# Peptides against a protein of PDB entry 6IDX: the designs that were tried, part 2

Target 1, 380 residues: chain A of PDB entry 6IDX
Amino acid sequence: KELAKLSADVTFATEFINMDGIIVLTRLVESGTKLLSHYSEMLAFTLTAFLELMDHGIVSWDMVSITFIKQIAGYVSQPMVDVSILQRSLAILESMVLNSQSLYQKIAEEITVGQLISHLQVSNQEIQTYAIALINALFLKAPEDKRQDMANAFAQKHLRSIILNHVIRGNRPIKTEMAHQLYVLQVLTFNLLEERMMTKMDPNDQAQRDIIFELRRIAFDAESDPSNAPGSGTEKRKAMYTKDYKMLGFTNHINPAMDFTQTPPGMLALDNMLYLAKVHQDTYIRIVLENSSREDKHECPFGRSAIELTKMLCEILQVGELPNEGRNDYHPMFFTHDRAFEELFGICIQLLNKTWKEMRATAEDFNKVMQVVREQITRA

## One batch from the design tools (peptide; aimed at target 1 K141)

Design b1_p8_2_s4 (made by RFdiffusion4, then SolubleMPNN; from b1_p8_2 with F8R)
Fold by OpenDDE base, seed 5:
Structure b1_p8_2_s4 (fold): chain B 380 residues (1-380), chain A 8 residues (1-8)
Amino acid sequence: as target 1 above (380 residues)
Amino acid sequence: TAPISLAR
């Protein structure tokens, strides 16, 4: 107990470390010796002293043995552990993951996100906070392939549901530390969109062009009996598609693929448009047809609007930016949906279309409408 | 109803 208290002092820490004191503490953990009547209390103070000593940055985290890692991971994986040991074990694992890529690899083999989710299903907000902090650390330090796997996993849906039900909708006020960890998790989750945001469309890729063609088909052919395939020549078909792409509000009516060559938002805008068209088909068709039937210069260009809105949402959500230590502004809505970004896009594109009508905007007012929509989104 | 107001 006194060692744990004194370990917070840098002068004491330096002298104790110089005496190989940290090696003694690690060996106490590695031994796993439950023989003492006060083992849990002793272990809790040992782990506290170890954390406080390591937080001085005098000793590299790479000094820890695989046996030590397994013991700490074991305390997190045990169904019945003292709350004080669990809390300190989560904090130690977080620090290991953050400070060493080699320790991350070892910890990622011993601990699953599923095991950490179990520590969210408790009434103790401190344990919940440390569990989310460790999830965030693992997510931050994961290689890109593993981050994508973590995001696509059933674990993320379950994680969101558990956070929503046990943390956000919990009977306890959210503390600043928890709010920060929820913010971090939100930022790290949206950073998975960065690859698609930075992916340029290849105008020669047939599969990507077929998505644009599918957007046209959903908007204009959904009511047409498939029997009226116009047998008219290739040129009349190209001219018809150019008209349809104009009605869809693409900037390049001849080759809409060119509108997706700008990064950001690249292919992410096309993903959002396709999601809207497939999941919210009635909303998509309504927005497109309401603007395509206008004979006035007050048509809202859906294609251009969708691209610029996707870019704006990426900027507002700071896609591709690291979490900031002073921020705690998380949005509960992002824990309610599996496709929260695409659902946000679907709501915001309706807001944009409404705002365009209310402003009686023309194509010249486009940037002004986007500025008003940005203010509406950021104040909401 | 702005989308973020659904968080209540």
Scores: peptide ipSAE 0.008, ipTM 0.549, DockQ to the pose 0.026
OpenDDE base, seeds 1, 2, 3, 4: peptide ipSAE 0.006, 0.007, 0.008, 0.007; ipTM 0.507, 0.474, 0.543, 0.539; seeds 3, 4 fail the geometry check

Design b1_p8_3 (made by RFdiffusion4; failed a check: a repeat of another design)
Pose (drawn by RFdiffusion4):
Structure b1_p8_3 (pose): chain A 370 residues (1-223, 234-380), chain P 8 residues (1-8)
Amino acid sequence: KELAKLSADVTFATEFINMDGIIVLTRLVESGTKLLSHYSEMLAFTLTAFLELMDHGIVSWDMVSITFIKQIAGYVSQPMVDVSILQRSLAILESMVLNSQSLYQKIAEEITVGQLISHLQVSNQEIQTYAIALINALFLKAPEDKRQDMANAFAQKHLRSIILNHVIRGNRPIKTEMAHQLYVLQVLTFNLLEERMMTKMDPNDQAQRDIIFELRRIAFDAETEKRKAMYTKDYKMLGFTNHINPAMDFTQTPPGMLALDNMLYLAKVHQDTYIRIVLENSSREDKHECPFGRSAIELTKMLCEILQVGELPNEGRNDYHPMFFTHDRAFEELFGICIQLLNKTWKEMRATAEDFNKVMQVVREQITRA
Amino acid sequence: TAPISLAF
């Protein structure tokens, strides 16, 4: 108890650390008997002292043994133990992950998505905060080529709805540190879109060109003389600036292939809305048609700007958009809503092609005021 | 919680 008190003082901590005092603590956790059942209070103070000593930055986090790591991960992976032990255990794992790529790799193997998510279902906000913090730390430290798989795994176990039901709509008001972790989680989530945003279409890749052909087919085949007239104009009546080679329009980065993903999502998941928008504007040879392809690409880019896809998390922000915690595909759903808004605003302005940038500005103002 | 900047 006394060690937990004094270890926050650097003057004391240095003296204790210079006698390998941290090893006394790690050895106790690695091999001490009945720690959770008979000595939980002692164990809580031990973990408090350990974390306080390590927070002085005198020794590397890489000093910790695999045995110590496994024991701490064990306290988190078990059907919940004492709250004080769990809080400190989650905190120690977060610090290990943030401070070492090697420790991240070992910890990622010792704890499951389901075990982490289950700790969000406790009524204690600090436990919830550290659980989200550990999740954020795993995302921050995951290799670029593994982060997407991790996101899918957490999504399949309902991370989003658990956060919505147990944190955002929970009884206890969200305090500053929890709000910060929600902000970091949202930033990391949006940043999963960044690679596709910056990926150019290969116009010479037939498979990618066939995606645009499929998009056009879904809409034009919902319309016979009128259908023929649409196809004779290649992709003009689908609204692409490059009428003959729309794949070239997707070389603009941002938004790149993310725009294509959004269009395909709208066509497949919301086929009626996609068909309505395209057919209202595919036989319009007055200058008043709203160009779908051009509008979708620019809207995708605008949404990326509004939502700050690609921005790094920082220490000064605690903001988040709660509606993104209400749908697994909220970004794509937002695209669909905004493309309908864009078409409504276009018609309200009796807009022509020359008004394209003005309409996009009004749409930007509508979204950002909402 | 630990500072997120440690991840960098």

Design b1_p8_3_s1 (made by RFdiffusion4, then SolubleMPNN; from b1_p8_3 with L6R F8R)
Fold by OpenDDE base, seed 3:
Structure b1_p8_3_s1 (fold): chain B 380 residues (1-380), chain A 8 residues (1-8)
Amino acid sequence: as target 1 above (380 residues)
Amino acid sequence: TAPISRAR
């Protein structure tokens, strides 16, 4: 207990480390020897002292043995561990993952996100915070292949549902530390969109062009039996599609695929448009038809607006950026829906369409509308 | 991200 308190002092820590004191603490953990009276209390103070000593940055985290890692991971994976031991063990694992790629690899073999979810179901917000922090550390340090697997595990409704029900909707105010970890988790999850955001559409890919055609079909032919596509000549069909792509508000009416060659937002904008058209079909059709029927130059170009809004949302959500240590702002909707980004897009495109009407905007006002919409989104 | 700022 006294050692744990004194270990916070850098002078004491330096002397104690120089006396190989940290090696003694690690060996106590490695031994796993439960035979001592008050073992749990002694272990909690040992882990506290170890952690305070390591926080001085005098000793490399790579000094720890595989046996030590397995013992700490064992305290996190066991269902009946003292809260004080569990909290310190989560914090040690987080620090190991953040400070050493070699320790990350070893910890990722011993601990799963599924095991950490159990620590979110507790009433202790400190345990919840350290559990999310460890998930975030594992996610941040994961190779791209493993990051996608972790994303799939997060995309499994369970982790989001648990965070929503036990953290966000918990009976306790969210502390700054928890708000930061929720922000970090949000940023790391939205960073998975970076690949799609940076993927250019291939204008020659027929499958990608068929998605644009499906957007047209949903907007204009939703009540028409696909069997009754009139056998009008190829030129009349091409001219008809050019008109429809203009009504959809694409910049390139002849070849809308060209609008998705700019990165960001690349294919991610097309994914959002297709999601809106399939999941919120009535909203999509309404937005398109309200603007396609206007002859007064006050039409909101849906295609252009969807692309620029997707780019704006990526900027607001910091897609492709590392989490900022000074930020604690997260959107609760991230935890309420599996496709939270696409749902946010669906809300924001309606806001954009409303704002465009209220401003009586023309195509020349496009950037002004986008600026107003940005301010509205960032204040919400 | 830095480790959770432990309340000292």
Scores: peptide ipSAE 0.017, ipTM 0.638, DockQ to the pose 0.173
OpenDDE base, seeds 1, 2, 4, 5: peptide ipSAE 0.015, 0.016, 0.016, 0.015; ipTM 0.640, 0.666, 0.668, 0.670; seed 4 fails the geometry check

Design b1_p8_3_s2 (made by RFdiffusion4, then SolubleMPNN; from b1_p8_3 with F8R)
Fold by OpenDDE base, seed 5:
Structure b1_p8_3_s2 (fold): chain B 380 residues (1-380), chain A 8 residues (1-8)
Amino acid sequence: as target 1 above (380 residues)
Amino acid sequence: TAPISLAR
């Protein structure tokens, strides 16, 4: 107990470390010796002293043995552990993951996100906070392939549901530390969109062009009996598609693929448009047809609007930016949906279309409408 | 109803 208290002092820490004191503490953990009547209390103070000593940055985290890692991971994986040991074990694992890529690899083999989710299903907000902090650390330090796997996993849906039900909708006020960890998790989750945001469309890729063609088909052919395939020549078909792409509000009516060559938002805008068209088909068709039937210069260009809105949402959500230590502004809505970004896009594109009508905007007012929509989104 | 107001 006194060692744990004194370990917070840098002068004491330096002298104790110089005496190989940290090696003694690690060996106490590695031994796993439950023989003492006060083992849990002793272990809790040992782990506290170890954390406080390591937080001085005098000793590299790479000094820890695989046996030590397994013991700490074991305390997190045990169904019945003292709350004080669990809390300190989560904090130690977080620090290991953050400070060493080699320790991350070892910890990622011993601990699953599923095991950490179990520590969210408790009434103790401190344990919940440390569990989310460790999830965030693992997510931050994961290689890109593993981050994508973590995001696509059933674990993320379950994680969101558990956070929503046990943390956000919990009977306890959210503390600043928890709010920060929820913010971090939100930022790290949206950073998975960065690859698609930075992916340029290849105008020669047939599969990507077929998505644009599918957007046209959903908007204009959904009511047409498939029997009226116009047998008219290739040129009349190209001219018809150019008209349809104009009605869809693409900037390049001849080759809409060119509108997706700008990064950001690249292919992410096309993903959002396709999601809207497939999941919210009635909303998509309504927005497109309401603007395509206008004979006035007050048509809202859906294609251009969708691209610029996707870019704006990426900027507002700071896609591709690291979490900031002073921020705690998380949005509960992002824990309610599996496709929260695409659902946000679907709501915001309706807001944009409404705002365009209310402003009686023309194509010249486009940037002004986007500025008003940005203010509406950021104040909401 | 702005989308973020659904968080209540």
Scores: peptide ipSAE 0.008, ipTM 0.549, DockQ to the pose 0.026
OpenDDE base, seeds 1, 2, 3, 4: peptide ipSAE 0.006, 0.007, 0.008, 0.007; ipTM 0.507, 0.474, 0.543, 0.539; seeds 3, 4 fail the geometry check

Design b1_p8_3_s3 (made by RFdiffusion4, then SolubleMPNN; from b1_p8_3 with A2S)
Fold by OpenDDE base, seed 1:
Structure b1_p8_3_s3 (fold): chain B 380 residues (1-380), chain A 8 residues (1-8)
Amino acid sequence: as target 1 above (380 residues)
Amino acid sequence: TSPISLAF
């Protein structure tokens, strides 16, 4: 107890570390010996002292043994551990993951996200906070190949549901520390979009061009039986498609693929358009047809608007940026749906179209409309 | 209440 208190002092910490005191603490944990009276209390103070000593940055986290890691992981994975031990064990694992890629690899083998989800199903917000913090650390330090797997896993859907029900919709005020961890988890989740945001469309890739053709088909051919396209020569078809791509509001109505060569938002804009067209088909068709039937210069260019909106949403959500310390602004909506970014896009594109009409905008007012829409979104 | 907060 006294050691745990004194370990917060850098002068004491330096002297104690120079006496190999931290090695003694690690050995106490490694031994797992329950022979002492008040073992649980002693262990809680030992873990506190260890954490406080390591927080001075005097000793590398790589000094810890695999036995120590297994003991700490054991306190997190085993049922019926003292809350104080669990809390400190979660914090130690977080720090290990954040400070060492070698320790991350070892911890990722010993701890599952499923085990951490169990610590979210408690009334203790401090335990919930440390559990989310460790999940965030594991997600941040995961190799890129594994991040996508973690995001696609049933564990991620379950994690969002548990966070929503046990944290966000809990009967207790969310503390600043928890709000920060929810913000971090949100940022890390949106950073999975970075690859698509930075992927340029290849204008020569036929499969990617077929997606643009599918957008055209959904907008204009949804009522037409494909059998009734008369054998009008290949040139009339090309001329029709050029008109349709103009009505879709692409900047390059001859080759819409060129509009997706700019990064950001690259292919992510096309993904959002395709999601809207497939999941919210009536909304998509309404937006496209309402703007395609205008003979006045007040047409809202859907294709251009969708690209610039996707870019704007990436900027607002800080896609590709690391989480900032001291931020705690999270949006509960992103825990309600698996495709929350695409759903947000679908809402914001309707807002954009509404704002365009209200402003009686023309193509020259495009940037003004986008600025007004940005202000409307960010007043959240 | 922002569009984001109203939408969900």
Scores: peptide ipSAE 0.033, ipTM 0.734, DockQ to the pose 0.027
OpenDDE base, seeds 2, 3, 4, 5: peptide ipSAE 0.031, 0.031, 0.027, 0.031; ipTM 0.747, 0.740, 0.749, 0.743

Design b1_p8_3_s4 (made by RFdiffusion4, then SolubleMPNN; from b1_p8_3 with L6R)
Fold by OpenDDE base, seed 2:
Structure b1_p8_3_s4 (fold): chain B 380 residues (1-380), chain A 8 residues (1-8)
Amino acid sequence: as target 1 above (380 residues)
Amino acid sequence: TAPISRAF
């Protein structure tokens, strides 16, 4: 108990470390010796002293043994552990993951996100905070392939639901530390969009071109009886498609694929358009047809608007940026929906279309409309 | 409460 208190002092820490004191603490944990009547209290103070000593940055985290890691991971994975030991064990694992890629690899073999989710289903907000912090650390340090797997996993839907029900909708006010960890998790979740945001469309890829053709089909052919025979010549069909791509509001109405070669937002804009067209078909058709029937130069170009709105949303949400330690602003809505980014796009494209009409905008006013929409989104 | 959260 006195050692744990004194370990916060840098002078004491330096002398104690120089006397191999930290090696003695690690060996106490490694031994696992449950023989003392006050073992849990002694262990909790040992783990506190270890954390306080390591926080001075005098000793590398790589000094810890695999036996030590397994003991700490064991305290987190066991269903019945002292709350004081659990809290310190979560904090130690977080620090290990953040400070060493070699320790991350070892910890990722011993602990699953599923085991950490159980520590979110408690009334103790400190335990919940350290559990989310460790999830965030594991997510941040994961290789790109494993980050995508962690995001696509059934675990992510369950994690969001548990956070929503037990943390965000909990009977206790959210502390600053928890708000920061929710912000970090949100940023790390949106960084999974970075690959698609930075993916250029290949104008020669037929599968990507078929998505643009599907957007055209949903907008203009959904009411057409399939009985109109495919017999009109290839040239008349090309001329018809160029008109349809102009009505969809693409900048390059001859080859709409060229509009998706700019990164950001690259292919992510096409993903949002396809999501809107399939999930919110009535909204998509309405937006396209209301503007395609206008001959007054006040048509809102859907294709161009959707691309620039996707880029704007990526900028607002800081897609591809690392979490900032000074931020604690999270959006509860991103824990309510699996496709929260695409749903946000669907709301914001309707707001853009409304704002365009209210301003009686033309193609020359495009940047002014986007500025007004940015202010509306950031003040909402 | 950050603004975007009121849209949903």
Scores: peptide ipSAE 0.011, ipTM 0.527, DockQ to the pose 0.032
OpenDDE base, seeds 1, 3, 4, 5: peptide ipSAE 0.008, 0.007, 0.007, 0.008; ipTM 0.469, 0.518, 0.486, 0.496

Design b1_p8_4 (made by RFdiffusion4)
Pose (drawn by RFdiffusion4):
Structure b1_p8_4 (pose): chain A 370 residues (1-223, 234-380), chain P 8 residues (1-8)
Amino acid sequence: KELAKLSADVTFATEFINMDGIIVLTRLVESGTKLLSHYSEMLAFTLTAFLELMDHGIVSWDMVSITFIKQIAGYVSQPMVDVSILQRSLAILESMVLNSQSLYQKIAEEITVGQLISHLQVSNQEIQTYAIALINALFLKAPEDKRQDMANAFAQKHLRSIILNHVIRGNRPIKTEMAHQLYVLQVLTFNLLEERMMTKMDPNDQAQRDIIFELRRIAFDAETEKRKAMYTKDYKMLGFTNHINPAMDFTQTPPGMLALDNMLYLAKVHQDTYIRIVLENSSREDKHECPFGRSAIELTKMLCEILQVGELPNEGRNDYHPMFFTHDRAFEELFGICIQLLNKTWKEMRATAEDFNKVMQVVREQITRA
Amino acid sequence: SYTSLRTR
């Protein structure tokens, strides 16, 4: 108890650390008997002292043994133990992950998505905060080529709805540190879109060109003389600036292939809305048609800017958009809503092609004021 | 750098 008190003082901590005092603590955790059952209070003070001593930055986090790591991960992976032990255990794992790629790799193997998510279902806000913090730390440290798989795994176990039901709509008001972790989670989530945003279409890749052909087919085949007239104009009546080679329009980065993903999502998941928008504007040879392809690409870019896809998380922000915690595909759903808004605003302005940038500005103002 | 985002 006394060690937990004094270890926050750097003057004391240095003295204790210079006698390998941290090893006394790690050895106790690695091999001490009945720690959770008979000595939980002692164990809580031990973990408090350990974290206080390590927070002085005198020694590397890489000093910890695999045995110590496994024991701490064990306290988190178990059907919940004492709250004080769990809080400190989650905190120690977060610090290990943030401070070492090697420790991240070992910890990622010792704890499951389901075990982490289950700790969000406790009524204690600090436990919830550290659980989200550990999840954020795993995302931050994950190799670029593994982060998407991790997101899918957390999504399949309902991370989003558990946060919505147990944190955002929970009884206890969200305090500053929890709000900060929700902000960081949202930033990391949006940043999963960044690679596709910056990926150019290969116009010479037939498979990619066939995606655009499919998009056009879904809409034009819902319309016979009128259908023929649409196809004679290649992709003009689908609204692409490059009428003959729309794949070229997707070389603009941002938004790149993310725009294509959004269009395909709208066509497949919301086929009636996609068909309505395209057919209201595919036989319009007055200058008043709303160009779908050009509008979708620019809207995708605008949403990326509004939502700050690509921005790094920082210390100063605690903001988040709660509605993104209400749908697994909230970004794509937002695209669909905003493309309908864009078409409504276009008609309200009796807009022509020359008004394209003005309409996009009004849409930007509508979205950002909402 | 990630440690700046740590919960404490």

Design b1_p8_4_s1 (made by RFdiffusion4, then SolubleMPNN; from b1_p8_4, 5 letters changed)
Fold by OpenDDE base, seed 4:
Structure b1_p8_4_s1 (fold): chain B 380 residues (1-380), chain A 8 residues (1-8)
Amino acid sequence: as target 1 above (380 residues)
Amino acid sequence: SLSKLRVK
């Protein structure tokens, strides 16, 4: 107990570490000896002292044994652990993951996100915070393949649901620390969009061109079977498609693929457009047809608007940026849906279309409309 | 906040 208090002092920590004191603490944890009447209290203080000593940065985290890692992971994975031990064990695991890729690998073998989700179902917001912090650490330090798997897994969908129901919709105010961890999780989740945001469309890729053609089909010929592969369309058919791509509001209505060669937002804009067209078909068709029938030069260019809106949303959500330690602005809506970014796009594109009409905008007003929409999104 | 965005 006294050691745990003194370990926060750098002078004491330096001397204690020089005496191999930290090795003694690790061995106490490694022994797992439950024989002492005050084992839980002793262990809680041991873990506190260990954390405080390690936080001075004097000793590398790589000094810990695999047995130590297994013991700490055991305190997190076992259901009947004292809250004080659990909290410190989560913090130790977080620090190990953040400070050592070697320790990350070992920890990622011993614990799962599914096990950590159980610690979110408690009323203790501190435990919830440390559990999310460890999830965030694991997500941050995961290799790209494993990070994508974590995001797509049932565990991540379940995580969002549990966070929504037990943290966000809880009867308790969200503390700053929890708000920060929710922000971090949100940023890390949206950073998975970076690849698509930075992917240029290949205008020669037929599969990618077929997506643009599918957007045209859904808007103007929803009853046509996709089985009519556009054979080498006669010049007349090509001219018809050019008209349709103009009505869709592409900048390059001759070759809409060129509009997706700029990164950001690259292919992510096309993904959003396709999602809107497939999942919210009536909304998509309405937006396109309302603007395609206008002869008054007040048509809202859907294609251009969708691209620039996708870019704007990426900027607002800081896609491709690391989480900032000073930020705590999380959005509850991102925990309500598994495709929350695409749903946000679908809301914002309708807002854009409405704002365009209200402003009686022309193509010259495009940037002004986008600025107004940005303000509306950021104030909401 | 983004969570309150509703197209009316």
Scores: peptide ipSAE 0.012, ipTM 0.506, DockQ to the pose 0.026; fails the geometry check
OpenDDE base, seeds 1, 2, 3, 5: peptide ipSAE 0.010, 0.008, 0.008, 0.007; ipTM 0.495, 0.521, 0.490, 0.510; seeds 1, 2, 3, 5 fail the geometry check

Design b1_p8_4_s2 (made by RFdiffusion4, then SolubleMPNN; from b1_p8_4, 6 letters changed)
Fold by OpenDDE base, seed 5:
Structure b1_p8_4_s2 (fold): chain B 380 residues (1-380), chain A 8 residues (1-8)
Amino acid sequence: as target 1 above (380 residues)
Amino acid sequence: DLSKLRVK
């Protein structure tokens, strides 16, 4: 207890470390000797002292043994561990992951996100905070391939559900530390969109062009019996598609694929459009047809609007930016749905279409409409 | 209805 308190002092820490004191603490953890009277209390203070000593940055985290890592991971994975030991073990694992890529690799082999999710189901907000902090650390330090796997995993859906039900909708106020970890998790989750946001469409890729054809088909052919494909020659068909792409509100009516070559938002805009068209088909068709039937220059260009809205949402959500210290603003909505970004897009595109109508906008007013929509989204 | 975005 006294050591744990004194370990916060840099002068004491320096002298204690110079005397190999930290090695003694690591060996106490490694030994796992449960035979001592008050072992749990002693261990909790040992882990506190170890963490406080390491926080001075005098000793590299790489000094820890694999046995030490396994013991700490064991305190996180084992049921019915003392809350005080669990909390400190989570904090130590977080620090190890953040400070060493080598330790990240070892820890990622010893613990799963699923095991950490179990610590979110408790009534202790401090345990929940450290569990999310460790998840965030693992997510931040994961290589791109593993990060995508972590994102796609059932664990993320379950994680979001558990956070929503046990943290956000809990009967207790969210502390600043928890709010920060929820913010970090949100930022890291949105950063998974960065790849698609920075992916340029290849105008020569037929598979990507077929998605644009599918958008056209859903908008205009949904009620057309496939039997009435008029045997109109290839030229009439090409002219028809150019008209359809104009009605869809693409900037390039001849080759809409060119509208997706700019990054950001690249292919992410096309993903949002396709999601809207498939998941919210009635909303998509309504938005497109309401504007495609207008000859009064007050048509809202859906394609252009979808692209610029996707870009705007990426800017508002800071996609591709690292989480900042001191930020604690999180959006509970992003924990309510697996495809929360695409659902947000679907809400915001309807808002844009409404705002366009209310403003009686023309193509010249496009930037003004987007500015008003930005203000509406950021104030919501 | 952006009011649904504010899950207070």
Scores: peptide ipSAE 0.007, ipTM 0.575, DockQ to the pose 0.030
OpenDDE base, seeds 1, 2, 3, 4: peptide ipSAE 0.008, 0.009, 0.009, 0.009; ipTM 0.574, 0.589, 0.574, 0.583; seeds 1, 2, 3, 4 fail the geometry check

